# Peptides against a protein of PDB entry 5K2M: the designs that were tried, part 203

Target 1, 273 residues: chain A of PDB entry 5K2M
Amino acid sequence: MRIGITYTVLRREEMAIKERAGEFGEVVMLHEDDLLFPGNYDLDVVIIRNVSHFKALYTARLFESEGIPTVNSSRLIFEAGDKLFATLRLAGKVPVPEWKAALSEGGALRVPDSLGYPLVSKPVFGSWGRLLAKVNDRDSLEAVLEHRKWMKNPLYGIHYFQEFVEKPGRDIRSYVIGGEFVGAIYRYSNHWITNTARGGKAEPCSDPEVEELSVKAWEAFGEGALAIDIFESEKGLLVNEVNPNMEFKNAARVTGADMAGKLVEYAVEVAKT

## One batch from the design tools (peptide; made by RFdiffusion4, then SolubleMPNN)

Design b2_p29_5_s3 (from b2_p29_5, 12 letters changed)
Fold by OpenDDE base, seed 2:
Structure b2_p29_5_s3 (fold): chain B 273 residues (1-273), chain A 29 residues (1-29)
Amino acid sequence: as target 1 above (273 residues)
Amino acid sequence: MGREQLDALVEASIPELAKRAEEAVRKAE
């Protein structure tokens, strides 16, 4: 078996994936600078680890066009990596924060009529809390909308809002690979944005309700490897978003779960189908 | 720049800076 691994940066995750993939076959590391299409790739499967959502999406689709399956698939990357499209999948299966989408400024100005304040403004793409805004009032909403007009990417003109969920100073990050729950962590933060990248502590999460909800959230997509962000709210557990290009170094360290191994095992299964 | 600073750039989702940092770290290892 020949396993490709595409990457932008050789992170701890990519090193762990490479090491575990070596137990199943020959490993071909493919830096973004090595990728030219159409190409003659002799690979049974490709694990997609490009940092950019769009680069990951296009890389997956390009390999699929050459008849090479990918983990994750371009379909999954497309649907899970867009916050609005992910919400559309999730909302049919699991509890999600209340949300609205608007396609114009005039539409966006009516969002508070349905959701009230405070709101969370999100871009439909992007990671690590970039361009997240807590919108407490009309003035803040107008400011966010004004800034969006001057952003170069037309996708910033897609206005996605959620209710602001009060969290107990933490959120949950779970991992589901091939429909199997692999593990979960609490991510602690003194800020309403709970990204571990900002110096938050991580602790193991052992909650059967989190496990069940995480599997159901994965089933909304029905394939691949997903990180799942869950909020603890007064309404119970809410699935906030999913990530088809997950970081897992902190979760693997804290839980002891073999996330890299499970990802490789799933990629090997995909290669055999 | 140490491995910890590289990790911070990656986590900040600045691929271009992280790539340059990786190249610098790799040359120093």
Scores: peptide ipSAE 0.016, ipTM 0.528, DockQ to the pose 0.023
Fold by OpenDDE base, seed 5:
Structure b2_p29_5_s3 (fold): chain B 273 residues (1-273), chain A 29 residues (1-29)
Amino acid sequence: as target 1 above (273 residues)
Amino acid sequence: MGREQLDALVEASIPELAKRAEEAVRKAE
């Protein structure tokens, strides 16, 4: 078996995936600069670890065009890596924060009529809480919309909003690979944006309700490896978002779960189907 | 630049700088 691993940055996750993949066959590390298509690659499967959502998406689709399966698939990256498209999948299967989407400024200005204040403005793409805004009033909404007009990417014209969820100073990140729950962590932060990459403390989460909800959230997509972000709210657990290009170094360290091994095992299964 | 500084850039969520740093490390190894 020949296993490709595409990457932008050789992180702890990519090193762990490389090491575990070596137990199943020959490993081919493919930096973004090594990728040229069509390339006639001799690979049985490719694990996609490109940092950019769009680079990951296009890389996956390019390998698939050569008949090489990818983990994750271009379909999954497309649907899970866009916050709005992910919400559309999740909303029919699991509890999610209340949300609205608008395709114009005039539409966006009416969002508070349905959701009230405070709101959270999100770009449909991007990670690590970049360009998230807590919108407390009309003046703040107008300011966010004005700033979006001057952003060069046309996707900033897609206005996605959620209700502001009051959190108990933490959120939950769970991991589901091939439909199997692998583990979960609490991420602590004094800021309304919780993220371990921003210096938040991580602790193990052992909750059967989190496990069940995480599997149901994965089933909304039906394939691949996902990190799932869950909020604890007064309404119960809410699935906020999913990530098809998960960071797991902190979760693996805290839980002791073999995230890299589970990802490689799943990629080997995909290669055999 | 050591592996620790690369990890810090990744943790700071600056992928463009982390990529350049990784390329520099890769060329030095």
Scores: peptide ipSAE 0.018, ipTM 0.531, DockQ to the pose 0.023
Fold by OpenDDE base, seed 4:
Structure b2_p29_5_s3 (fold): chain B 273 residues (1-273), chain A 29 residues (1-29)
Amino acid sequence: as target 1 above (273 residues)
Amino acid sequence: MGREQLDALVEASIPELAKRAEEAVRKAE
């Protein structure tokens, strides 16, 4: 068994994955700068840990084009890593925040007619709560739309909005790998954007409803390793988003779950299929 | 930049700065 691991930055997650992968076979660390295609890669599977969504997507697709399976697959990265495409999968299976998509400024200006205010404006791509905006009124909406016009990436012209969900000063991050629930944490923040990377406290979450909902959310995609972001709302649990490039260092530390091991075990299973 | 500062950048989820820091640390080792 030869296990590739692609990475941009050697994080705690990548170190843990490398260590656990060494128990199953030879580990080939592939820094993003080492990747050239077409290439002569002798690998049974590649674990994709590129930080950039697009770099992860293209890396996965490039290995797949050479007959090497990836975890996650390019399909999963594509569908789960785009907030709108993820919502399209999730909305048919699990409760999600109310959402609208618009393809023009004129369309976006009508979103409040359906969702009301406050809204959350999200880019369809990006990590760590970047370019999230709480839109409280018309003037704020116009400002967000104006700023989007000056952003060079055409994907910023895809206007994705959610209802603003009032959260109890926390959200839930769960992990499902190969259809198995691995664990969950509460992420605490006084800010409406909850992210542990922004100094939020993490605590274990042991809730059977979270476990059930997390598995159902994973089943909307049907493969791979996903982190799932869940909101506690007055309407009950809502699946906000999924992440195919999961960070898990805080969750592993807090829960004691062997998330790196579970990811490697799943990658080894994928290699054998 | 020391390993502790690199870890802090990674933990702050600033991948662009973390990558640069990693490269700098790797060149210093």
Scores: peptide ipSAE 0.007, ipTM 0.468, DockQ to the pose 0.022
Fold by OpenDDE base, seed 1:
Structure b2_p29_5_s3 (fold): chain B 273 residues (1-273), chain A 29 residues (1-29)
Amino acid sequence: as target 1 above (273 residues)
Amino acid sequence: MGREQLDALVEASIPELAKRAEEAVRKAE
């Protein structure tokens, strides 16, 4: 068994994945600078750990073109890593925040007619709450839309909105790998954007409803390793988004769950199919 | 640059800066 690990930065997650992969076979660390295609890669599977969503997506697709399976697959990275495409999968299986998509400024200006205020404006791509805006009124909506016109990436012209969900000063991050629930944490924040990467405290979450909902959210995609963001709302649990390129250092530390091991075990299973 | 500063750059999701920081940390170790 030869296991590739692609990475941008050697984080605690990549170190843990490397260590656990060494128990199953030969480990080949592949920094982004080492990746040239077409190539002659002697690998049974590749674990994709590139920080950039697009670099992860293209890296996965490039290895798949060489006949090498990836964890996650390019299909999963594509569908789960886009907030709108992920919402389309999730909305048919689990409760999600109310949402609207608009393909023009004129369409976006009508979103409050359906969802009201406050709204959350999200880019369809990006991580760690970047370019999230709480839109409280018409003036704020017009300002966000005006700024989007001057952004160079055409994906900023895809307007994705959610209802603003009132949360109890926390959200939930769960992890499902190969259909198995691995663990969950509460992420505490005094800000409406809850993220441990932004200085939030993490605590273990042991809730059977979270476990069940997390597995159902994973089943909307039906493969791979996903981190799942869940809101505790007055309407009950809502699946906000999924991440096919999960950070888990805080979750592993807090829960004691072997997330790196579970990811490697799943990659080894994928290599054998 | 310390490990904490590297972690902060990674968390800020600035891959180019995180990469440079990692290289700087690795050279200092």
Scores: peptide ipSAE 0.019, ipTM 0.565, DockQ to the pose 0.023

Design b2_p29_5_s4 (from b2_p29_5, 10 letters changed)
Fold by OpenDDE base, seed 4:
Structure b2_p29_5_s4 (fold): chain B 273 residues (1-273), chain A 29 residues (1-29)
Amino acid sequence: as target 1 above (273 residues)
Amino acid sequence: MGREQLDKLVEESIPELAKRAREAIEAAE
């Protein structure tokens, strides 16, 4: 078996994946600079670890065009990596924060009529809470919309909003790979944006309700490896978003779960189908 | 440079800055 691993940066995750993949076959590390298509790739499966959502998406689709399966698939990356498209999948299966989408400024200005204030403005793409805005009033909404007009990427003109969820100074990140729950962590932050990449503390989460909800959230997509972000709210557990290009070094360290091994095992299964 | 900044550079397809950022992160880990 020949296992490709595409990457932008050799992080702890990519090193762990490489090490575990070596137990199953030959490992081919593919930096973004090595990727040219069409190409003559002799690979049974490719694990996609590009940092950029769009580069990951296109890389997966390009390998699939050569008849090489990917983990995650381009379909999963597309549907899960867009916050709005992910919400469309999740909303029919699991509890999610109340949300609205608008395709114009005039539409966006009517969002508070249904969600009220405060609300959260999200870009449909991007990692680590980038360009999240807590919108407390009309003036703040107008400012966010004005700034979006000057952003070069047309996807910033897609206005995605959620209700502001009051959280207990933490959120939950769970991991589901191939339909198996692998583990979960609490991410602590004094800021309304909880992210371990921003210096938040992580602790193990052992909650059967989190496990059940995480599997149901994964079933909304039905394939691949997903990190799932869950809020603890007064309404109960809410699935906020999923990530098809997960960081897991903190979760693996805190839980002791073999997330890299589980990812490789799943990729090997995909290669055999 | 933080990972968020690297992600931005990669998303914006600025190869030279992304390369330098990558090297700096890898040297610091």
Scores: peptide ipSAE 0.017, ipTM 0.481, DockQ to the pose 0.029
Fold by OpenDDE base, seed 2:
Structure b2_p29_5_s4 (fold): chain B 273 residues (1-273), chain A 29 residues (1-29)
Amino acid sequence: as target 1 above (273 residues)
Amino acid sequence: MGREQLDKLVEESIPELAKRAREAIEAAE
């Protein structure tokens, strides 16, 4: 078996995936600079680890066009990596924060009529809490919308909003690979944006309700490896978002779960189907 | 430059800055 691993930067995750993949077959590391299509890639499966959502999406689709399966698939990356498309999948299966989408400024200005204040403005793409805004009032909403008009990417003209969820100074990140719950962590932050990339403390989360909800959230997509972000709210657990290009170094360290091994095992299963 | 900043540059499709930042991070590790 020949396992490709596409990457932008050799992170701890990519190093762990490479190491574990070496136990199952020959490993071919493919930096973004090595990727040219169409190409004659002799690979049974490709693990997609490109940092950019769009580069990951296109890389997956390009390998699939050559008959090489990918983990994650381009379908999963497309549906899970867009916050709005992910919400559309999740909302029919699991509890999610109340949300609205608007396709114009005039539409966006009516969002508070449904959600009230405070609300959270999100771009449909992007990571690490980039361009997340807590919108407390009309003036803040107008400012966010004005700034979006001057952003060059047309996707910033798609206005996605959620209710603001009060969190107990933490959120939950769980991991589901091939439909199996692998582990979960609490991410602590003094800021309303909980992100471990900003140096937040992580602790193990051992909650059967989180495990059940995480599997149900994964079943909304029905394939691949997902990180799932869950909020603890007054209404109970809410699935906020999913990530098809997950970071797991902190979760693996804190839980002791072999997330890299589970990802490789799943990729080997995909290669055999 | 931290990994978060590098990841941001990559996501924003600033390849030259991302490349330089990668090289600098890899050299420091």
Scores: peptide ipSAE 0.018, ipTM 0.582, DockQ to the pose 0.027
Fold by OpenDDE base, seed 3:
Structure b2_p29_5_s4 (fold): chain B 273 residues (1-273), chain A 29 residues (1-29)
Amino acid sequence: as target 1 above (273 residues)
Amino acid sequence: MGREQLDKLVEESIPELAKRAREAIEAAE
């Protein structure tokens, strides 16, 4: 078994994946500078750990073009890494926050007629709550839309909105790999945007409802390794988003779950199919 | 800004800094 690992920065996650992969076969670390296509890669599977969503997507597709399977697949990265496409999958299987999409400024200005205020503006791509805006009124909506017109990437012209969900000073992040629930954490924050990358406290989450909902959310995609973001709301648990390029160092630390091992085991299974 | 957020911004905006950050992490291991 020859296992490739693509990476941009050697983080704690990539080190843990490398260590665990060494127990199953030969490990080939592939920095982004090492990747040229078409190429002659002697690999049975590639674990995709590129930091950029788009670099991860294209790297996966390029290896697949050489007949080498990837974890995650380019299909999963594409569907799960776009917030709107992920919502379309999730909404058919699990409770999600109320949402609207508009393809023009004139369409976006009518979103409050359905969702009311406050609402949340999201770009369809991006990480760590970049360009998330809590929109409390019409003036704030107009300002967000005005700024979007001057952004160079055409994807900023895709207007995605959610209802604002009041959270109990935390959210939940769960992990599902190959359809198996691996673990979950609470992420505490004094800000409405909860993220561990912003210095939030993490604690283990042991809730059977979270486990069941997380597996159902994974089943909306039907493959791969996903981190799942869940809100505790007055309506119950809501699946907010998924991440096909998961960070897990904090979750592994506080839960003791072998997330790197589970990811490698799944990659070895994918290599054998 | 957390380290992970910095790494993401560096990769997306300044690839040369992402390379140097990798080398620094690898040298510390």
Scores: peptide ipSAE 0.018, ipTM 0.568, DockQ to the pose 0.025
Fold by OpenDDE base, seed 1:
Order: sequence, then C-alpha cells, then structure tokens
Structure b2_p29_5_s4 (fold): chain B 273 residues (1-273), chain A 29 residues (1-29)
Amino acid sequence: as target 1 above (273 residues)
Amino acid sequence: MGREQLDKLVEESIPELAKRAREAIEAAE
C-alpha cells in the first residue's frame, strides 16, 4: 500500500500521521510545492493535510480525478468546511444554534428581527475564529456589513449569523473518524471565542451525551474524519461547527487518544474499498 | 512569527508571505 500525505507545514499532526502511516505501507510526503496536475501518482490513498481549506478541497478533487481516493474526500471538505453548508447538514440531525443566512446587506439588516441581539457574524469559510464578530446592536451590525462590502472575496457577501450562545467559559471539541468516536476535550477561555489555537487550556471531556451527539453530527455527513465543536448552553448541547481538516495535537496530548492512528486506519480502509 | 500567523497567511492565500513565514519558523526550530 502507498499512502500519500499532502501538507503545507510539517506540524505535530502531520509528523504523527506520517509515523503511523509507515506501519501500513510506503509513505509519500507531498508538500504543496510538489503537487502538479495532471500527474502520474502511484498512490492507493491520500491523506489531505493542507492548511488552507481551499487548497485542501482542490487537492482532494484533483487526486479523485485521477482515481485516487482521499481522506477527507473533496465532497466532505466542501460540505463540512463551509459553515453554512455544514449547518444545513447538521440542522437536520442534531441541535444547532439558531442561525440566519442573508445574501444581501438589506437581508442581513433584517436578521435581528429573527435572532435578536447579541448575535454572531461569521464568514462561511475560515478557521481559528477569524472574522467572528459579536454584534450587540444596530450600529455594530452596520459597521460589520460596511466592512464586508470592501472585502475582495465574494464569499464575504454571504452573510451567515448565529445567535450568541452563553457558554460556561469553555466549549467542547470532539473527534469522530469513520463513524467512531475517538475522544473529546474541553477548551477553556475567558473570551467568548474559546479556540485553543488562541491560547486556551485543554482538558479531557468524558461525557456520554457528547459522544452520542458527536456520532450523530458525523452521521449528518456520513464519511471521513471530523472535529466537532459543541457548545454547552442553557438549551443543552449544541453543535456549532465541524472541521474536515482537524488539528488534534492538544486533544491527543490531553486525552492520550491515538488520533493519528485512527485517521491512518480509516485511510487504509478507504483505500481497500 | 508564530505558527498561528503562518496558518492565517496560508488560509488567506498570501503564498509569498506564507513561504517567508514558513522559512523563518523552520530556521528557528
């Protein structure tokens, strides 16, 4: 078996994936600079670890066009990596924060009539809480919308909003690979954005409700490896978003779960189908 | 520059700055 691993930067995750993949076959490390298509890649499966959502999506689709399966698939990356598309999948299966989408400024200005204030403005793409805005009033909404008009990417014209969820100074990140729950962590922060990439503390989460909800959230997509972000709210557990290009160094360290091994095992299964 | 800043540059599709940041991080490791 020949396992490709595409990457932008050799992180702890990519090193762990490389090491575990070596137990199953020959490993071919493919930096973004090494990728040219169409190509003659002799690979049974490719693990996609490009940092950019769009580079990951296009890389997956390019390998698939040559008959090489990817983990994650371009379909999963597309549907899970867009916050609005992910919400459309999730909302049919699991509790999610109340949300609205608007396709114009005039539509966006009516969102508070449904969600009230405070609300959260999100771009449909992007990681680590970039361009998340807590919008407390009309003046703040108008300011966010004004700034969006001048952003170059047309996807910033897709206005996605959620209710502001009051959280107990933490959120949950769980991991589901091939439909199997692998582990979960609490992410602590004094800020309303609790992402560990911003210096939050991580602790193990052992909650059967989190496990059940995480599997159901994965079933909304039905394939691949996902990190799942869950909020603890007064309404109970809410699935906020999913990530088809998960970081897991903190989760692996804190839980002791073999995230890299589980990802490789799933990739090997995909290669055999 | 930290890895988080590099990741942001890569995601924003600023390849030249991301390349320089990567080189600087790798040289400091």
Scores: peptide ipSAE 0.017, ipTM 0.506, DockQ to the pose 0.027; fails the geometry check

Design b2_p29_6_s2 (from b2_p29_6, 15 letters changed)
Fold by OpenDDE base, seed 3:
Structure b2_p29_6_s2 (fold): chain B 273 residues (1-273), chain A 29 residues (1-29)
Amino acid sequence: as target 1 above (273 residues)
Amino acid sequence: SATHEADLKLSEEEIEKKAREVVEKEFLE
């Protein structure tokens, strides 16, 4: 078994994946600078750990074009890594926060007619709470829309909105790999944007309802390794988003779950399919 | 790779910073 690992930065996750992969076969570390296509890659599977969503997507697709399966697949990265596309999958299977999408400023201005205020404006791509805005009123909405007009990427013209969900000072991040629930954590924050990368405390989450919901959320996509973000709301648990390029160092540390091992095991299974 | 050896010399904090910078650059494109 020859396992490739593509990466941008050698994070703790990539080191752990490398170590665990070494137990299953030969490991080939592939930095982004090493990736040239078409190439003659002698690999049975590639674990995609590029930091950029787009680079991860293209890397996966390029390996697939050479007959080498990837974890995650380019299809999964494409659908799960876009907040709107992910919502479309999730909404048919699990409870999600109320949402609207608009393709113009005129359409976006009508979103409050359905969702009311406050709203959350999100870009469809990106991570770590970048360009998230809590929109409390019409003036704030107009300001966000005005600023979007000046942004270079045309994807900023895809207006995705979600209802503002009041959270109990935390959210839940769970991990499902190959359909198996691996673990979950509470992420604490004093800000409405909860992200452990910004200094939030993490604690283990042991809740059967979270486990069940997480598996159902994964089933909306039907493959791969996903981190799942869940809100505790007055309406119950809501699946906010998923991440096909998950960070797990904090979750692994807090829960003791072998996230890296589970990912490698799944990659080996994919290689054998 | 030369990058791999260089990354091994970085602290965890420096690695995390480098990862964040990659994503931030993507948003600017």
Scores: peptide ipSAE 0.354, ipTM 0.856, DockQ to the pose 0.765; fails the geometry check
Fold by OpenDDE base, seed 1:
Structure b2_p29_6_s2 (fold): chain B 273 residues (1-273), chain A 29 residues (1-29)
Amino acid sequence: as target 1 above (273 residues)
Amino acid sequence: SATHEADLKLSEEEIEKKAREVVEKEFLE
């Protein structure tokens, strides 16, 4: 078996994936600079680890066009990597924070009529809590909308809002690969944005409700490897978002779960299908 | 690749920084 791994930066995750993939067959590391299509790739499966959502999406689709399956698939990357599209999938299966989407400034100004304040403004794409804004009032909403108007990327014109969820100083990140729950962590922060990339501490999360909810969230998509972000709210557990290009070094370290191995095992299964 | 070998010489912090910079650049374009 020949396993490709596409990557932008050789992070701890990519190193771990490479190491585990070597146990199943020949590993072909493919830096973004090595990718040219159409190509003559002799690969049974490709694990997509490009840092960019867009590059990951296009890379996956390009390999698929050559008959090479990818983990994750371009479909999954597309649907899970967009916060709004992910919400659409999730909302039919699991509890999610209340949300509204508007396609104009005028529409966005009416969002508080439904959700009230405070709100969270999110871009539909992005990572590590970038361009998240807590919108406490009308003045803040107008400011966010004004700034979005001047942003170059047309996707910033897609106005996605959530209710602000009061969290107990932490959130949960779980991992589901091929429908199997692999592990979960608490991410602690004194800030309303609890992402560990911003200095949050991680601790193991062992909660059967989290496990069940995580699997259900994965089932909304029905394939691949997903990190799932869950809030502990007064309403119970809420699935906030999913990530089809997961970081897991902290989770692996804290839980001891073999996330890299599980990812490779799933990729091998995909290759055999 | 040359990039692969170069990355092997970076600290974890430097690698993380590099990854963040890639994404940040996309937000600016």
Scores: peptide ipSAE 0.362, ipTM 0.861, DockQ to the pose 0.723; fails the geometry check
Fold by OpenDDE base, seed 5:
Structure b2_p29_6_s2 (fold): chain B 273 residues (1-273), chain A 29 residues (1-29)
Amino acid sequence: as target 1 above (273 residues)
Amino acid sequence: SATHEADLKLSEEEIEKKAREVVEKEFLE
């Protein structure tokens, strides 16, 4: 078994994956600078750990074009890594926050007519709560839209909004790999953005409802390894988003779950299919 | 790789910062 691992930065997760992969076969670390296509890669599977969503997507697709399966697949990265596309999948299987998408400023200005205020403006791509805005009123909506006009990437013209969900000072991050629930954590924050990458505390979450919902959320995509963000709301649990390029160092530390091992085991399974 | 060796010398915080900078650079340039 020859296992490739593509990466941009050697994070704790990539180190853990490398170490565990070594128990199953030969490991080939592939920095982004090492990748050239078409190539003659002698690999049975590639674990995709590129930091950029787009680099991950294209890397996966390029390996697939050479007959090498990837974890995650380019399909999964494409669908799960875009907040709007992910919402489209999730909304058919699990409860999600109310959302609207608009393709123009004029459309975006009408979003409050259906969702009211406050809103959360999200780019369809991005991580670590970047470019999230709580929109409390018309003035703030206009300001966000004005600022978006000055951004270079045309994807910022895709206006994705959610209802603002009041959370109990925390959210839930769960992990499902190959359809198996691996673990979950609470992420605490005094800010409405609860991402631990911004200094939040993590604690273990043991809730059967979270486990069930997480598996259902994974089933909306039907493959791969996903981190799942869940909100505790007055309406019950809501699946906010998923991440096909998950960080798990905090969750692994807090829960003791072998997330790197589970990911490698799944990759080996994919290679044998 | 040279990048691998360089990363081994970084603190966890520095590595995380580097990861964020990669993504930020992608969209700010």
Scores: peptide ipSAE 0.367, ipTM 0.859, DockQ to the pose 0.605; fails the geometry check
Fold by OpenDDE base, seed 2:
Structure b2_p29_6_s2 (fold): chain B 273 residues (1-273), chain A 29 residues (1-29)
Amino acid sequence: as target 1 above (273 residues)
Amino acid sequence: SATHEADLKLSEEEIEKKAREVVEKEFLE
């Protein structure tokens, strides 16, 4: 078994994946600078750990074109890594925050007619709460839209909004790999944006409802390894988003779950199919 | 790679910062 691992930065997750992969076969670390396509790669499977969503997507697709399966697949990265596309998958199977999408400023200005205020404006791509805006009123909405006009990436012209969900000072991040629930954590923050990468504390989450919902959310996509962000709302649990390029160092530390091992085991299974 | 060897010498905090900077650079240029 030859396992490739693509990466941009050697994070704790990549080190853990490398270590566990070594127990199953030969490990080939592939930094982005080492990748050139088409190529002659002698690999049974590739674990995709590129930091950039787009580089991860293209890397996965390029390996697939060489007949090498990837974890995650380019299909999963594409659908789960875009907040709007992920919402489209999730909305049919699990509770999600109310949302609207608009393709113009004029359309976006009508979003409050359906969802009211406050809103959360999200880019369809990105991580770590980048460019999230709580939109409390018309003036704030106009300001966000005005700023988007001057942004260079055309994807900023895709206007994705959610209802603002009041959270109990925390959210939940769960992990499902190959359809198996692996673990979950609470992420605490005094800010409405909860993210452990921004200094939030993490604690274990042991809730059967979270486990069940997480598996159902994964089933909306039907493959791969996903981190799932869940809100505790007055309406019950809501699946906010999923991440096909998950960070798990805090979750692994706090829960003791072998996230890296489970990911590698799944990759080995994929290689054998 | 040279990057791999360099990353082995960084603290966890420095690595996290580097990862964020990669993504930020991609969208700020």
Scores: peptide ipSAE 0.360, ipTM 0.858, DockQ to the pose 0.633; fails the geometry check

